# Designs tried in a protein design run: peptides against a protein of PDB entry 6UG1. Part 136

Target 1, 304 residues: chain A of PDB entry 6UG1
Amino acid sequence: SNEERKRRKYFHMLYLVCLMVHGFIRNEWINSKRLSRKLSNLVPEKVFELLHPQKDEELPLRSTRKLLDGLKKCMELWQKHWKITKKYDNVGLYMRTWKEIEMSANNKRKFKTLKRSDFLRAVSKGHGDPDISVQGFVAMLRACNVNARLIMSCQPPDFTNMKIDTSLNGNNAYKDMVKYPIFWCEVWDKFSKKWITVDPVNLKTIEQVRLHSKLAPKGVACCERNMLRYVIAYDRKYGCRDVTRRYAQWMNSKVRKRRITKDDFGEKWFRKVITALHHRKRTKIDDYEDQYFFQRDESEGIPD
Target 2, 301 residues: chain A of PDB entry 6UG1 as posed
Amino acid sequence: SNEERKRRKYFHMLYLVCLMVHGFIRNEWINSKRLSRKLSNLVPEKVFELLHPQKDEELPLRSTRKLLDGLKKCMELWQKHWKITKKYDNEGLYMRTWKEIEMSANNKRKFKTLKRSDFLRAVSKGHGDPDISVQGFVAMLRACNVNARLIMSCQPPDFTNMKIDTSLNAYKDMVKYPIFWCEVWDKFSKKWITVDPVNLKTIEQVRLHSKLAPKGVACCERNMLRYVIAYDRKYGCRDVTRRYAQWMNSKVRKRRITKDDFGEKWFRKVITALHHRKRTKIDDYEDQYFFRRDESEGIPD

## One batch from the design tools (peptide; made by RFdiffusion4, then SolubleMPNN)

Design b2_p21_2_s1 (from b2_p21_2, 10 letters changed)
Fold by OpenDDE base, seed 4:
Structure b2_p21_2_s1 (fold): chain B 304 residues (1-304), chain A 21 residues (1-21)
Amino acid sequence: as target 1 above (304 residues)
Amino acid sequence: SFEELLKKLLEELEKEFKEYE
């Protein structure tokens, strides 16, 4: 019905706010001074120097290469620190079906909310789910004074799916679900004026995204619980930005149709949510990023 | 606080949704 379509849009918006706010809280928790002091000790001086290369005036690309090598070594150090990767409880922050949401609303199951103290202990010991691991990696880079963002791919239920949910078959579904990450890192390259994408946990990759990312889900099975729609960046100064354009090859033709921002009402609302979560002044980094997004929109064109 | 931010965002969502209906 039209009513069920409205209800699914509302619930999508509600769920999206809750996810974006979860990302904001995790971003605050990883700014812990106590955690920062512990995690900085994992990074030897030689790796710290690679993270902070001098500008090569003759060939700025040499400075970017040093930063990339420093980030690679940080990923290796992080793997040595991380002792236990727990599976997600159920589907974690991957996309739920409408049926799973309805069944969860009827079940008085007390969700155990992870406390800040338990999170900080988990990161410090090197144990937890993949999301905690990525968040801890961002904390380690921030402890080394790197301008690292926490990236979250928000997975609200698909309001465009009006089909009756068939039960997803269990065992193969988990492997396909976790094939692509929900959380990753971005690092500012001051030499190239670009964000570097870092997945330290899942794909263990460093990428300079041009047109597409390796982190973008591909194939039907993985897209059931992970659709690239809302990629939100949280910086060390409590900035919040929509960076979906970086990771979406087909923003205008495909991704926009599955976002609440497909219409003017949803666009205005989503801008208010971003503004409410954005607790810093604009910087020249934001100008370079917006210019990059503009060029990416022009290069994609308008779908015929 | 976080709770106040979430509350404000939810109240705004409820208001805007009622205006859209």
Scores: peptide ipSAE 0.145, ipTM 0.821, DockQ to the pose 0.780
Fold by OpenDDE base, seed 2:
Structure b2_p21_2_s1 (fold): chain B 304 residues (1-304), chain A 21 residues (1-21)
Amino acid sequence: as target 1 above (304 residues)
Amino acid sequence: SFEELLKKLLEELEKEFKEYE
């Protein structure tokens, strides 16, 4: 019905706000000065120097290569620190079906909310789920004065799916779900004036995204619980930005159709949510990023 | 606070959605 369509849009918007605010809180928690002091001790001076190379005036690419090597070594150091990767309880922050949402509303399960103190302890010990591990990695890079962003792929229920029963086949569902991350890192490269993508936990990859990312879910089974629609960046200065354009090869043709921003109402609303979560002034880094997004929109073209 | 921010965003969502209906 039209009512069920409206209800699913509303619930999608509500769920999206809750996810975006969850990302904001986790971004605040990883700015902990106490955690920063502990995590900086994991990074030797030689690795710190690679993270902060001098500008090579002849070949800026040499400076980028040093930064990439420093980030690789930080990923290796992080793997040594992280002792226990817990499985997600149920589906974690991956996408739920409409049926799972309805069933969860009836079950007053006391969701034990992870407290800030428990999060900081988990990161400090190296014990937690993959999301906590990524968030801790971003905290370690920030402790080394690296301009690192926390990236969150927000997975609200699909309001474009009007099926009543979306039973997911159980057996391989967890492996397919966790094949691609929900959280990752971006690092600002001041030499190339680009964001470097870092997945320290899942794919253990560093990439300079041009047209497509390795972190973008591929295949039907992986996309059931992980649809690339809302990739939100949280920086160390409490900036909040939609960076979906970086990771979406087909933003205009495919991704936009599955976003609330497909219509003018949803676009205006989503801009208000971003603005409410964006607690810093604009910088030249935002100008370079917007120029890159513009070039990516022009290069995709208008879908036929 | 976080709770105040969330409350404000939810109130704004509810208002805008009622205006869209």
Scores: peptide ipSAE 0.153, ipTM 0.829, DockQ to the pose 0.791
Fold by OpenDDE base, seed 3:
Structure b2_p21_2_s1 (fold): chain B 304 residues (1-304), chain A 21 residues (1-21)
Amino acid sequence: as target 1 above (304 residues)
Amino acid sequence: SFEELLKKLLEELEKEFKEYE
């Protein structure tokens, strides 16, 4: 019905705000001075020097290569620190079906909300789910004075899916669900004037995204619970930015059609949400990023 | 507070949705 379409749009918007807020809170928690002091001790001086290379005036690419090597060594150090990767409770922050949402409304399952103290303890011990592990990795890089962002791929229910009974086949669903991450890291390269993408936990990869990312879900089964639609970046200064354009190869032709921002109402609303979560002034880094997004929009073209 | 910001965003969403109905 038209009513069910309106209801699904509303629940999508509500769920998206709750997810974006969750990312903001986690980004505040990883700025903990107590956690920073503990995590800085995991990084040897030689690795710290690689994270902060001098500018090579002859070949700036040499400075970027040192930073990439430092980030690789940080991923190796983080894997040694992390002792226990817990499975997600149910589907974690991956996308739920409409049926699962309706069933969960009837079942008063007390979700145990993780407290700030328990999160800081989990990161310090190296015991937690993959999301806590990625968030802790961003905290370690920030403890080393690296300009690292927490990235969150927000997975609200698909308001464009009007099918009632999307029974996702249960057992194979977990492996396909966790094949691609929901949380990852970006690091600012001051030499190339670009963000470097880092997945320390899931794919264990470092990339400089040009046209496509390895972190973008591929295949029908993986896309059932992980659709790239809202990739939100949270920086150390409480900046909040939509970075979906970096990871979406087909933003205009495919991704936009599944976003609330497909219409002017949804675009204006989503801008208000971003503005409310963006607690810093604009910087030259934002100018370089917006220029990169503009070039990516021009190179995709207008969908026919 | 952050709770007040979330509350305002939810109230604005509810208002905009009622105006769209």
Scores: peptide ipSAE 0.137, ipTM 0.817, DockQ to the pose 0.686
Fold by OpenDDE base, seed 5:
Formats: C-alpha cells, sequence, structure tokens
Structure b2_p21_2_s1 (fold): chain B 304 residues (1-304), chain A 21 residues (1-21)
C-alpha cells in the first residue's frame, strides 16, 4: 500500500539517524585521552617516523610510499594487539529485513548496550567484535597524531523493498554478510591530497581509491545485508561527511535509487542530519575531497 | 548532550515527515 511505503520510508530515516549518531558516539569514544596514551605505546618510533615523513620536494610520491609503509606496519601491530575477534550477535549493524524488524518489536529483547567504559576496556585488551577492532585502530592512528577518519557504512532497512516477507534464505548467510566491512578507516595523505582507505580487520587492505574500492560489496548474497548507500566519515575534530561517492562506482545509476536522497525532500532532510552531526569548520581538505567527488560525478555521467 | 541531540533530530524528523504527508 501507499501507507506501507510511507511507513518503510519513515523507519528507514529513523534507523539511518540512529546509525549515524551511533557512529558519532563511537568517534567521540575513540578520542579518549586515556585510550590514546595506551595505544600510542603500541607504535614504535620507527613506525611513527614513517607515519610522519618529511615532504620530498623532488618526488612527493616517496613521502606517500613511506606513509603507506607506516600504515601497513600499523595494521601488523594492530593484529598482534587484537587477541579475540568476537562474532556479531545476530547481524550486528548489518542490514535487517523488514520481517526481522517487526519480529524484534514484538520481542522485548534487552539489547545490551555497550557502555563507553566497556568499549575502552575492550579496545585496551584487544577483545571485541570487528567494529570495536576497527574503531580501536582509528584510535591508535589518532594517538600517533595521524589524521584518521572513522568510516561507517550505514545499513538502514531497504525502503525500496516492498515485499511482505523479506526473509533471507541461505546456509552461508553469516559468511556472506561479514565478507565486507561496515566500519573502516581513512587516512589523509597531505602529499597526494587524497584520502587513503584502510581496512585493518576484514580484508586487511590499504587502498588509494580511484574508481572502485575493494570494500564495496559485490554479489547478490553479500549485498542482501550490506548495501553501499550511506558511507559516513567521522574525523578527529567531529566533522561528519558523506563519502559514499568514493566507494560507489555507480552512484547515479544504482546507488542513488536506494537512498533517501533520491528526491528533493530526502536530500534536504539528509543534509540537515549531516549538518547537525558536523561540528567543525570547513577546511582545505574538504575542498580537495569535494573536487574529487565532482570529478567522479562528471566521469560517471548520467545513466541512460 | 548526545541524548538531547538525538531527541532534537528525531523531533525534527517527525515534524518534516508530517509536513511531507
Amino acid sequence: as target 1 above (304 residues)
Amino acid sequence: SFEELLKKLLEELEKEFKEYE
């Protein structure tokens, strides 16, 4: 019905706000001074120097290569620190079906909310789910004065799916779900004027995204619970930015159709949500990023 | 507080959604 379409749109928007705000809180927790002091001790001086290379005036690419090597070594150090990767309870922050949402409303399951103290303890011990691990990795890079962003791929329920039964059938459903991350890191390369993508936990990759990312879900089964629609970046200064354009190869042809921003109302609303979560002034880094997004929009063209 | 920010965003969402209906 038209009513069910309106209801699903509303629940999508509500759920998206809750997810984006969850990302904001986790980003604040990452900025803990107590955690920073503990995590800085995991990084040897030689690795710190690689994270902060001098500018090579002759070949800026040499400085980028040092930064990439420093980030690789940080991923190796983080893997040594992280002792226990817990499975997600149920689906974690991956996309729920409409049926799962309706059933969860009827079942007063006490969601055990992770407290800030429990998060800081989990990161410090190296015990937690993959999301806590990625968030802790961003905290370690920030402890080393690296301009690292927490990236969150927000997975609200699909308001474009009007099926009554949205049950997902499959023996490998969990493996397919966790094949791609929900959280990752970006690091600012001051030499190339670009963001470097870092997945320290799932794919264990460092990428300089040009047209496509390895972190973008591929295949029907993986996309059932992980649709790339809202990739939100949270920086160390409480900036909040939509960076979906970086990771979406087909923003205009495919991704936009599944976003609330497909219409002017949803675009205006989503801009208000971003603005409310964006607690810093614009910087020259934002100008370089917006220029990159513009070039990516022009290069994709208008879908036929 | 964070709870106040969330509450404000939810109230704004409810208002805008009623205006869209």
Scores: peptide ipSAE 0.142, ipTM 0.821, DockQ to the pose 0.772

Design b2_p21_2_s2 (from b2_p21_2, 7 letters changed)
Fold by OpenDDE base, seed 5:
Structure b2_p21_2_s2 (fold): chain B 304 residues (1-304), chain A 21 residues (1-21)
Amino acid sequence: as target 1 above (304 residues)
Amino acid sequence: SFEELLEKLIKELKEEFEKYE
């Protein structure tokens, strides 16, 4: 019905706000001074120097290569620190079906909300789910004065799916779900004027995204619980930015159709949400990023 | 507080959705 379409749109928007807000809280927890002091001790001086290379005036690419090597060594150090990767309870922050949402409303399951103290303890011990691990990695880079962003791929229920039964059938459903991350890191390269993508936990990759990312879900089974629609970046200064354009190869042709921003109302509303979560002034880094997004929009063209 | 910000965003979302009903 038209009513069920309106209801699903509303629940999508509500769930999206709650997810974006969760990302904001986790980003604040990452900025813990107590955690920072503990995590800085994991990084040897030689690795710190690689994270902060001098500017090579002759070949800026040499400075970028040092930063990339420093980030690789940080991923290796983080893997040594992280002792226990817990499985997600149920689906974690991956996309729920409409049926799962309706059933969860009827079942007063006490969602055990992770407290800030429990998060800080989990990161410090190296015990937690993959999301806590990625968030802790961002905290370690920030402890080393690296301009690292927490990235969250927000997975609200699909308001474009109007099926009554949205049950997902498949023996490998969990493996397909966790094949791609929900959280990752970006690091600012001051030499190339670009963000470097870092997945320290799932794919264990460092990428300089040009047209496509390895972190973008591929295949039907992986996309059932992980649709790339809202990739939100949270920086160390409480900036909040939509960075979906970086990771979406087909923003205009495919991704936009599944976003609330497909219509003017949804675009205006989503901009208000971003603005409410964006607690810093614009910087020259934002100008370089917006220029990159503009060039990516022009290069994709209008879908036929 | 953060809870107040969330409550505000939820309230604004409800008020906007009710205007389009």
Scores: peptide ipSAE 0.119, ipTM 0.789, DockQ to the pose 0.739
Fold by OpenDDE base, seed 2:
Structure b2_p21_2_s2 (fold): chain B 304 residues (1-304), chain A 21 residues (1-21)
Amino acid sequence: as target 1 above (304 residues)
Amino acid sequence: SFEELLEKLIKELKEEFEKYE
C-alpha cells in the first residue's frame, strides 16, 4: 500500500539517523586523550616519520609513497596489537530485513549498549568486533597526528524493497555479510590533495580511489546485508560529510535510486541531518573533496 | 548531550513527516 511505503520510508530515515549518530559517538570516543596516549606508543619513531614525510618539491609522489608505506606499517602494527576479533552478535550494523525489524520490535531484548569505558578497554586490549578494531585503528592514526577519518557505510533497511517476507537463506549468510566492511578509515594526503582509503581489518587494503573502490560490495549475496548507499565520514574535528560519491561508481544511475535523497524532501531532510552532525567550519580539504566529487559526477554523466 | 541531539533529530524527522501526511 501507499501507507506501507510511507511507513518504510519513515523507518528508513529514523534508522539512518540512529546509525549516523552512532558513527558520531564512536568518532567522539576515539578522540579520547587517554586512548591516544596508549595507542601512540604502538608506533615506532621510524614509522611516525614515514607518516609525516617532508614534501618532495621535485616529485610529490615520493612523499605520498612514504605516507602509504607508513600506513602499511601501521596496519601491520595494528594486526599485532589486535589479539581477538569477535564475531558480530547477530548481524551487527549490517542491513536488517523488514521481517527481522518487526520480529525485533516484539522481542524486548535488552541490547547491552557498549559503554564508552568498555569500548576504550576493548580497543586498549585489542579485543572486540571488526568495527571496534577499525575505530581503534583510526584512533591510533589520530594519536600519531595523522588526519584520519572514520568512515561508516550506514545500512538502514531498504525502503525500496516492498517484499513482505525477505527470508535470507541462513547458511552462508554470515560469510557473505562480512565479506565487505561497514567501517573503514580515510587518511588525508596533503601532497596529492586526496583522501587515501584504508581498510585495516577486513580486506587489509590501502587504495587511492579514482573511479571504484575494493570496499564497494559486489554480488547479490553480499549486497543483501551491505548496500552502498550512505558512506559517512567523521573527522577528528567532528566534521561529518557524505562521501558516498567516492565509493559509488554508479551514484547517479544506481545508488541514488536507493537513497532517501532521490526526492527533494529526502534531500533537504538528509542535508539537515548532515548539518546537525557537522561541528566544524569548512576547510580547503573540503574544497578539494567537493571538486573531486564534482569531477566524478561529470565523468559518470547523466544516466540514459 | 548525545541524547538531546538524537531527540532533536527524531523530533525534526517527525515534524517533517507529519507535514507530508
Scores: peptide ipSAE 0.077, ipTM 0.758, DockQ to the pose 0.797
Fold by OpenDDE base, seed 1:
Structure b2_p21_2_s2 (fold): chain B 304 residues (1-304), chain A 21 residues (1-21)
Amino acid sequence: as target 1 above (304 residues)
Amino acid sequence: SFEELLEKLIKELKEEFEKYE
């Protein structure tokens, strides 16, 4: 019905706000001065120097290479620190079906909300789910004075799916779900004027995204619980930015149709949510990023 | 607080939906 379409749009928007605020809180928690002091001790001086290379005036690419090598070594150090990767309880922050939402509304399951103290302890011990691990990695880079963002791929229920029963069949559902991350890192390269993508936990990859990312879900089974629609960046200064354009190859033709921002009302509303979560002034880094997004929109073209 | 920010965002969302019902 038209009513069910309105209802699903409402619940999508409500769920999206809750997810985006969850990302904001986790970004605040990883700015903990106590955690920073502990995590800085994991990074040897030689690795710190690679994270902070001098500008090579002859070949700026040499400085980018040093930064990439420093980030690679930080991923290796992080793997040594992280002792226990817990499975998600049920689906974690991956996309739920409408049926799962309706069934969960009837079940007053006390979601065991992880407290700030428990999060900080989990990161410090290296014990937790993959999301906590990524968030801790961002905290370690920030502890080394690296301009690292927490990235969250927000997975609200699909308001474009009007099917009543979306039972996800199969024993491999968890493996397909966790094949691609929900959280990752971006690091600012001051030499190339670009964000470097870092997945320290899932794919264990460093990427300079050009046209597409390795972190973008591919295949029907992976996209059932992980649809790239809302990739939100949280920086160390409480900036909040939509960076979906970086990771979406087909933003205009495919991704936009599955976003609340497909219509003017949804665009205005989503802009209000971003503005409410964006607690810093604009910087020259934002100008370079917006220029990159503009060039990506031009290169994709207008969908016919 | 976080709760106040969430309540504000939920309130704004409700007010926007009520205008389009």
Scores: peptide ipSAE 0.092, ipTM 0.768, DockQ to the pose 0.763
Fold by OpenDDE base, seed 4:
Structure b2_p21_2_s2 (fold): chain B 304 residues (1-304), chain A 21 residues (1-21)
Amino acid sequence: as target 1 above (304 residues)
Amino acid sequence: SFEELLEKLIKELKEEFEKYE
């Protein structure tokens, strides 16, 4: 019905706010001074120097290469620190079906909310789910004074799916679900004026995204619980930005149709949410990023 | 606080949804 379509849009928006706020809180928790002091000790001086290369005026690309090598070594150090990767409880922050949501609303299951103290202990010991691991990696880079963002791919239920949910078959579904990350890192390259994408946990990759990312889900099975729609960046100064354009090859033709921002009402509402979560002044980094997004929109064109 | 921010965003969402109905 039209009513069920409205209800699914509302619930999608509500769920999206809750996810975006979850990302904001995790971003605050990883700014812990106590955690920062512990994690900085994991990074030897030689790796710290690679993270902070001098500008090569003759060939700025040499400075970017040093930063990339420093980030690679940080990923290796992080793997040595991380002792236990726990599976997600159920589906974690991956996309739920409408049926799973309805069944969860009827079940008085007390969700055990992870406390800040438990999170900080988990990161410090090197144990937890992949999301905690990525968040801890961002904390380690921030402890080394790197301008690292926490990236979250928000997975609200698909309001465009009006089909009756068939039960997803269990065992193969988990492997396909976790094939692509929900959380990753971005690092500012001051030499190239670009964000570098870092997945330290899942794909263990460093990428300079041009047109597409390796972190973008591909194939039907993985897209059931991970659709690239809302990629939100949280910086060390409590900035919040929509960076979906970086990771979406087909923003205009495919991704927009699955976002609440497909209409003027949803766009205005989503801007209010971003503004409420954005607790810093604009910077020249934001100008370079917006210019890059503009060029990416022009290069994609309008779908015929 | 976080709770106040969440409550505000939920309230604004409800008010905007009620205007769309």
Scores: peptide ipSAE 0.126, ipTM 0.787, DockQ to the pose 0.800

Design b2_p21_2_s3 (from b2_p21_2, 10 letters changed)
Fold by OpenDDE base, seed 4:
Structure b2_p21_2_s3 (fold): chain B 304 residues (1-304), chain A 21 residues (1-21)
Amino acid sequence: as target 1 above (304 residues)
Amino acid sequence: SFEELLEKLLKELEEEFKKYE
């Protein structure tokens, strides 16, 4: 019905706010001074120097290469620190079906909310789910004074899916679900004026995204619980930005149709949510990023 | 506070959806 379509849009928006809020809170927790002091000790001086290369005036690309090598070594150090990767409880922050949401609303199951103290202990011991691991990696880079962002791919239920039963067949579903990450890192390259994408946990990759990312889900099975729609960046200064354009090859033709921002009401509302979570002044880094997004929109064109 | 901001966003969302009922 039209009513069920409205209800699904409402619930999508509500769920999206809750996810974006969760990302904001986790971004605050990883700014812990106590955690920062512990995690900085994991990074030897030689790796710290690679993270902070001098500008090569003759060939700025040499400075970017040093930064990339430093980030690679940080990923290796992080793998040595991380002792136990726990499976997600149920589906974690991957996309739920409408049926799973309805069943969860009827079930008085007390969700165990992870406390800040438990999170900090988990990161410090090197144990937890993949999201905690990525968040801890961002904390380690921030402890080394790297301008690292926490990236979250928000997975609200698909309001464009009007099927009544969206039950997913169980056993292969977990492997396909976790094939692509929900959380990753971005690092500012001051030499190239670009964000570097870092997945330290899942794909264990460093990428300079041009047109597409390796982190973008591909194939039907993995897209059932992970649709690239809302990629939100949280920086060390409590900035919040929509960076979906970086990771979406087909923003205009495919991704927009699955976002609440497909209409003027949803666009205005989503801008209010971003503004509410954005607790810093604009910087020249934001100008370079917006210019890059503009060029990416022009290069994609308008779908016929 | 962050909670007050969330409450305002949720209230605005509820008010906008009531206009469509």
Scores: peptide ipSAE 0.086, ipTM 0.768, DockQ to the pose 0.548
Fold by OpenDDE base, seed 5:
Structure b2_p21_2_s3 (fold): chain B 304 residues (1-304), chain A 21 residues (1-21)
Amino acid sequence: as target 1 above (304 residues)
Amino acid sequence: SFEELLEKLLKELEEEFKKYE
């Protein structure tokens, strides 16, 4: 019905705000001074120097290569620190079906909310789910004075799916779900004027995204619980930015159709949410990023 | 507070949806 379409749109928007808020809170917890002091001790001086290379005036690419090597070594150090990767309870922050949402409303399951103290303890011990691990990795880079962002791929229920039964059938459903991350890191390269993508936990990859990312879900089964629609970046200064354009190869042709921003109302509303979560002034880094997004929009063109 | 900001955003969302009912 038209009513069910309105209801699903509303629940999508509500759920999206809750997810974006969750990302903001986790980003604040990452900025813990107590955690920072503990995590800085994991990084040897030689690795710290690679994270902060001098500017090579002759070949800026040499400075970028040092930063990339430093980030690789940080991923190796983080893997040594992280002792226990817990499975997600149910689907974690991956996309729920409409049926799962309706059933969860009827079942008063006490969601055990992770407290800030429990998060800080989990990161410090190296015991937790993949999301806590990625968030802790961002905290370690920030402890080393690296301009690292927490990236969250927000997975609200699909308001474009109007099926009554949205049950997902498949023996490998969990493996397909966790094949791609929900959380990752970006690091600012001051030499190339670009963000470097870092997945320290899932794919264990460092990427300089040009047209496509390895972190973008591919295949029907993987996309059932992980649709790339809202990739939100949270920086160390409480900036909040939509960075979906970086990771979406087909923003205009495919991704936009599944976003609330497909219509003018949804675009205006989503901009208000971003603005409310954006607690810093604009910087020259934002100008370089917006220029990159503009060039990516022009290069994709209008879908036929 | 952050909770007050969330409540405000949720209230604004509810008020905007009521305008489309």
Scores: peptide ipSAE 0.143, ipTM 0.803, DockQ to the pose 0.654
Fold by OpenDDE base, seed 1:
Structure b2_p21_2_s3 (fold): chain B 304 residues (1-304), chain A 21 residues (1-21)
Amino acid sequence: as target 1 above (304 residues)
Amino acid sequence: SFEELLEKLLKELEEEFKKYE
C-alpha cells in the first residue's frame, strides 16, 4: 500500500539517524585521551617516522610511499595487538529485513548496549567484534597524530524493498554478510591531497580509490545485508561528511535510487542530519575532497 | 548532550513526517 511505503520510508530515516548518531558516539569514544596514551605505545618510533615523512620536493610520491608503508606496518602492529575477534551478535549493524524489524519490535530483547568504559577496555585489551577493532585502529592512528577518519557504511532497512517476506535463506548468510566491512578507516595524504582507504581488520587492505573500492559489496548475497548507500566519515575534530561518492562507482545511476536523497525532501532532510553531526569549520581538505567528488560525478556522467 | 542531539534529530524527523501524513 501507499501507507506501507510511507511507513518504510519513515523507519528507514529513523534507523539511519540512529546509525549515524552511533557512528558519532563511537568517534567521540575513540578520541579518549586515556586510550590515546595507551595506543601510542604500540607504535615504534621508526613507524611513527614513516607516518610523518618529510615532503620530498623532487618526487612527492616518495612521501606517499613512506606513509603507505607506515600504514601497512600499523596494520601489522594492530593484528598483533588484537587477540580476540568476537562474532557479531545476530547481524550487528548490518542491514535487517523488514520482517526482522517487525519481529524485533515484538520482542523486548534488551540489546546489551556497550558502555564507553567497556569499549575502552575492549580496545585496550584487543578483545571485541570487528567494528570495535576498526574503531580502535583509528584511535591508534589518531594517537600517532595521523589525520584518520572513522568510516561507517550505514545499513538502514531498504525502503525500496516492498516485499512482505524477505527471509534470507542459507547456512552461509553470516559469511556473506561479513565478507565486506561496515566500518573502516581513511587517512589523509597531505602529499597527494587524497584520502587513503584502510581496512585493517576485514580485507586487511590499503587502497587509493580511483573509480571503485575493494570495500564496495559485490554480488547478490553480500548486498542483502550490506548495501553501499550511506558511507559517513567522522574525523578527529568531529566533522561529519557523506563520502559515499568515493566508494560508489555508480552513484547517480544505481546508488542514488536507493537513498533517501533521491527526492528533494530527502536531500534537504539528510543535509540537516549531516549538519547536526558536523561540529567543525570547513577546511582546505574538504575543498580537495569536494573537487574529487565533482570530478567523479562528471566522469560517471548523467544517467540516461 | 548526546541525548539532546538525538532528541532534536528525532523531533525534526517527526515534524517532517507529520507534513506527509
Scores: peptide ipSAE 0.116, ipTM 0.781, DockQ to the pose 0.686
Fold by OpenDDE base, seed 3:
Structure b2_p21_2_s3 (fold): chain B 304 residues (1-304), chain A 21 residues (1-21)
Amino acid sequence: as target 1 above (304 residues)
Amino acid sequence: SFEELLEKLLKELEEEFKKYE
């Protein structure tokens, strides 16, 4: 019905705000001074020096290569620190079906909300789910004075899916669900004037995204619970930015059609949400990023 | 507060949806 379409749009928007707020709160928690002091001790001086290379005046690419090597060594150090990767409770922050949402409304399952103290303890011990592990990795890089962002791929229910019974086949669903991450890291390269993408936990990869990312879900089964639609970046200064354009190869032709921002109302509303979560002034880094997004929009073209 | 901001965003969302009911 038209009513069910409106209801699904409302629940999508409400769920998206809750996810974006969750990312904001986690980004505040990883700025903990107590956690920072503990995590800085995991990084040897030689690795710290690689994270902060001098500018090579002859070949700036040499400075970027040192930073990339430092980030690789940080991923190796983080894997040694992390002792226990817990499975997600149910689907974690991956996309739920409409049926699962309706069933969960009837089942008063007390979701045990992780407290700030328990999160800080989990990161310090190296015991937690993959999302806690990525968030802790961002905290370690920030403890080393690296300009690292927490990235969250927000997975609200698909308001464009009007099918009632999307029975996702249960057992194979977990492996396909966790094939691609929901949380990852970006690091500012001051030499190339670009963000470097880092997945320390899932794919264990470092990339400089040009046209496509390895972190973008591929294949029908993986996209059932992980659709790239809202990739939100949270920086150390409480900045909040939509960075979906970096990871979406087909933003205009495919991704936009599944976003609330497909219409003027949804675009204005989503801008209000971003503005509300953006607690810093604009910087030259934002100018370089917006220029990169502009070039990516021009290179995709207008969908025919 | 952050809570007041969230409440305002939720209220704006509810008021917009009430206009479409």
Scores: peptide ipSAE 0.141, ipTM 0.801, DockQ to the pose 0.523

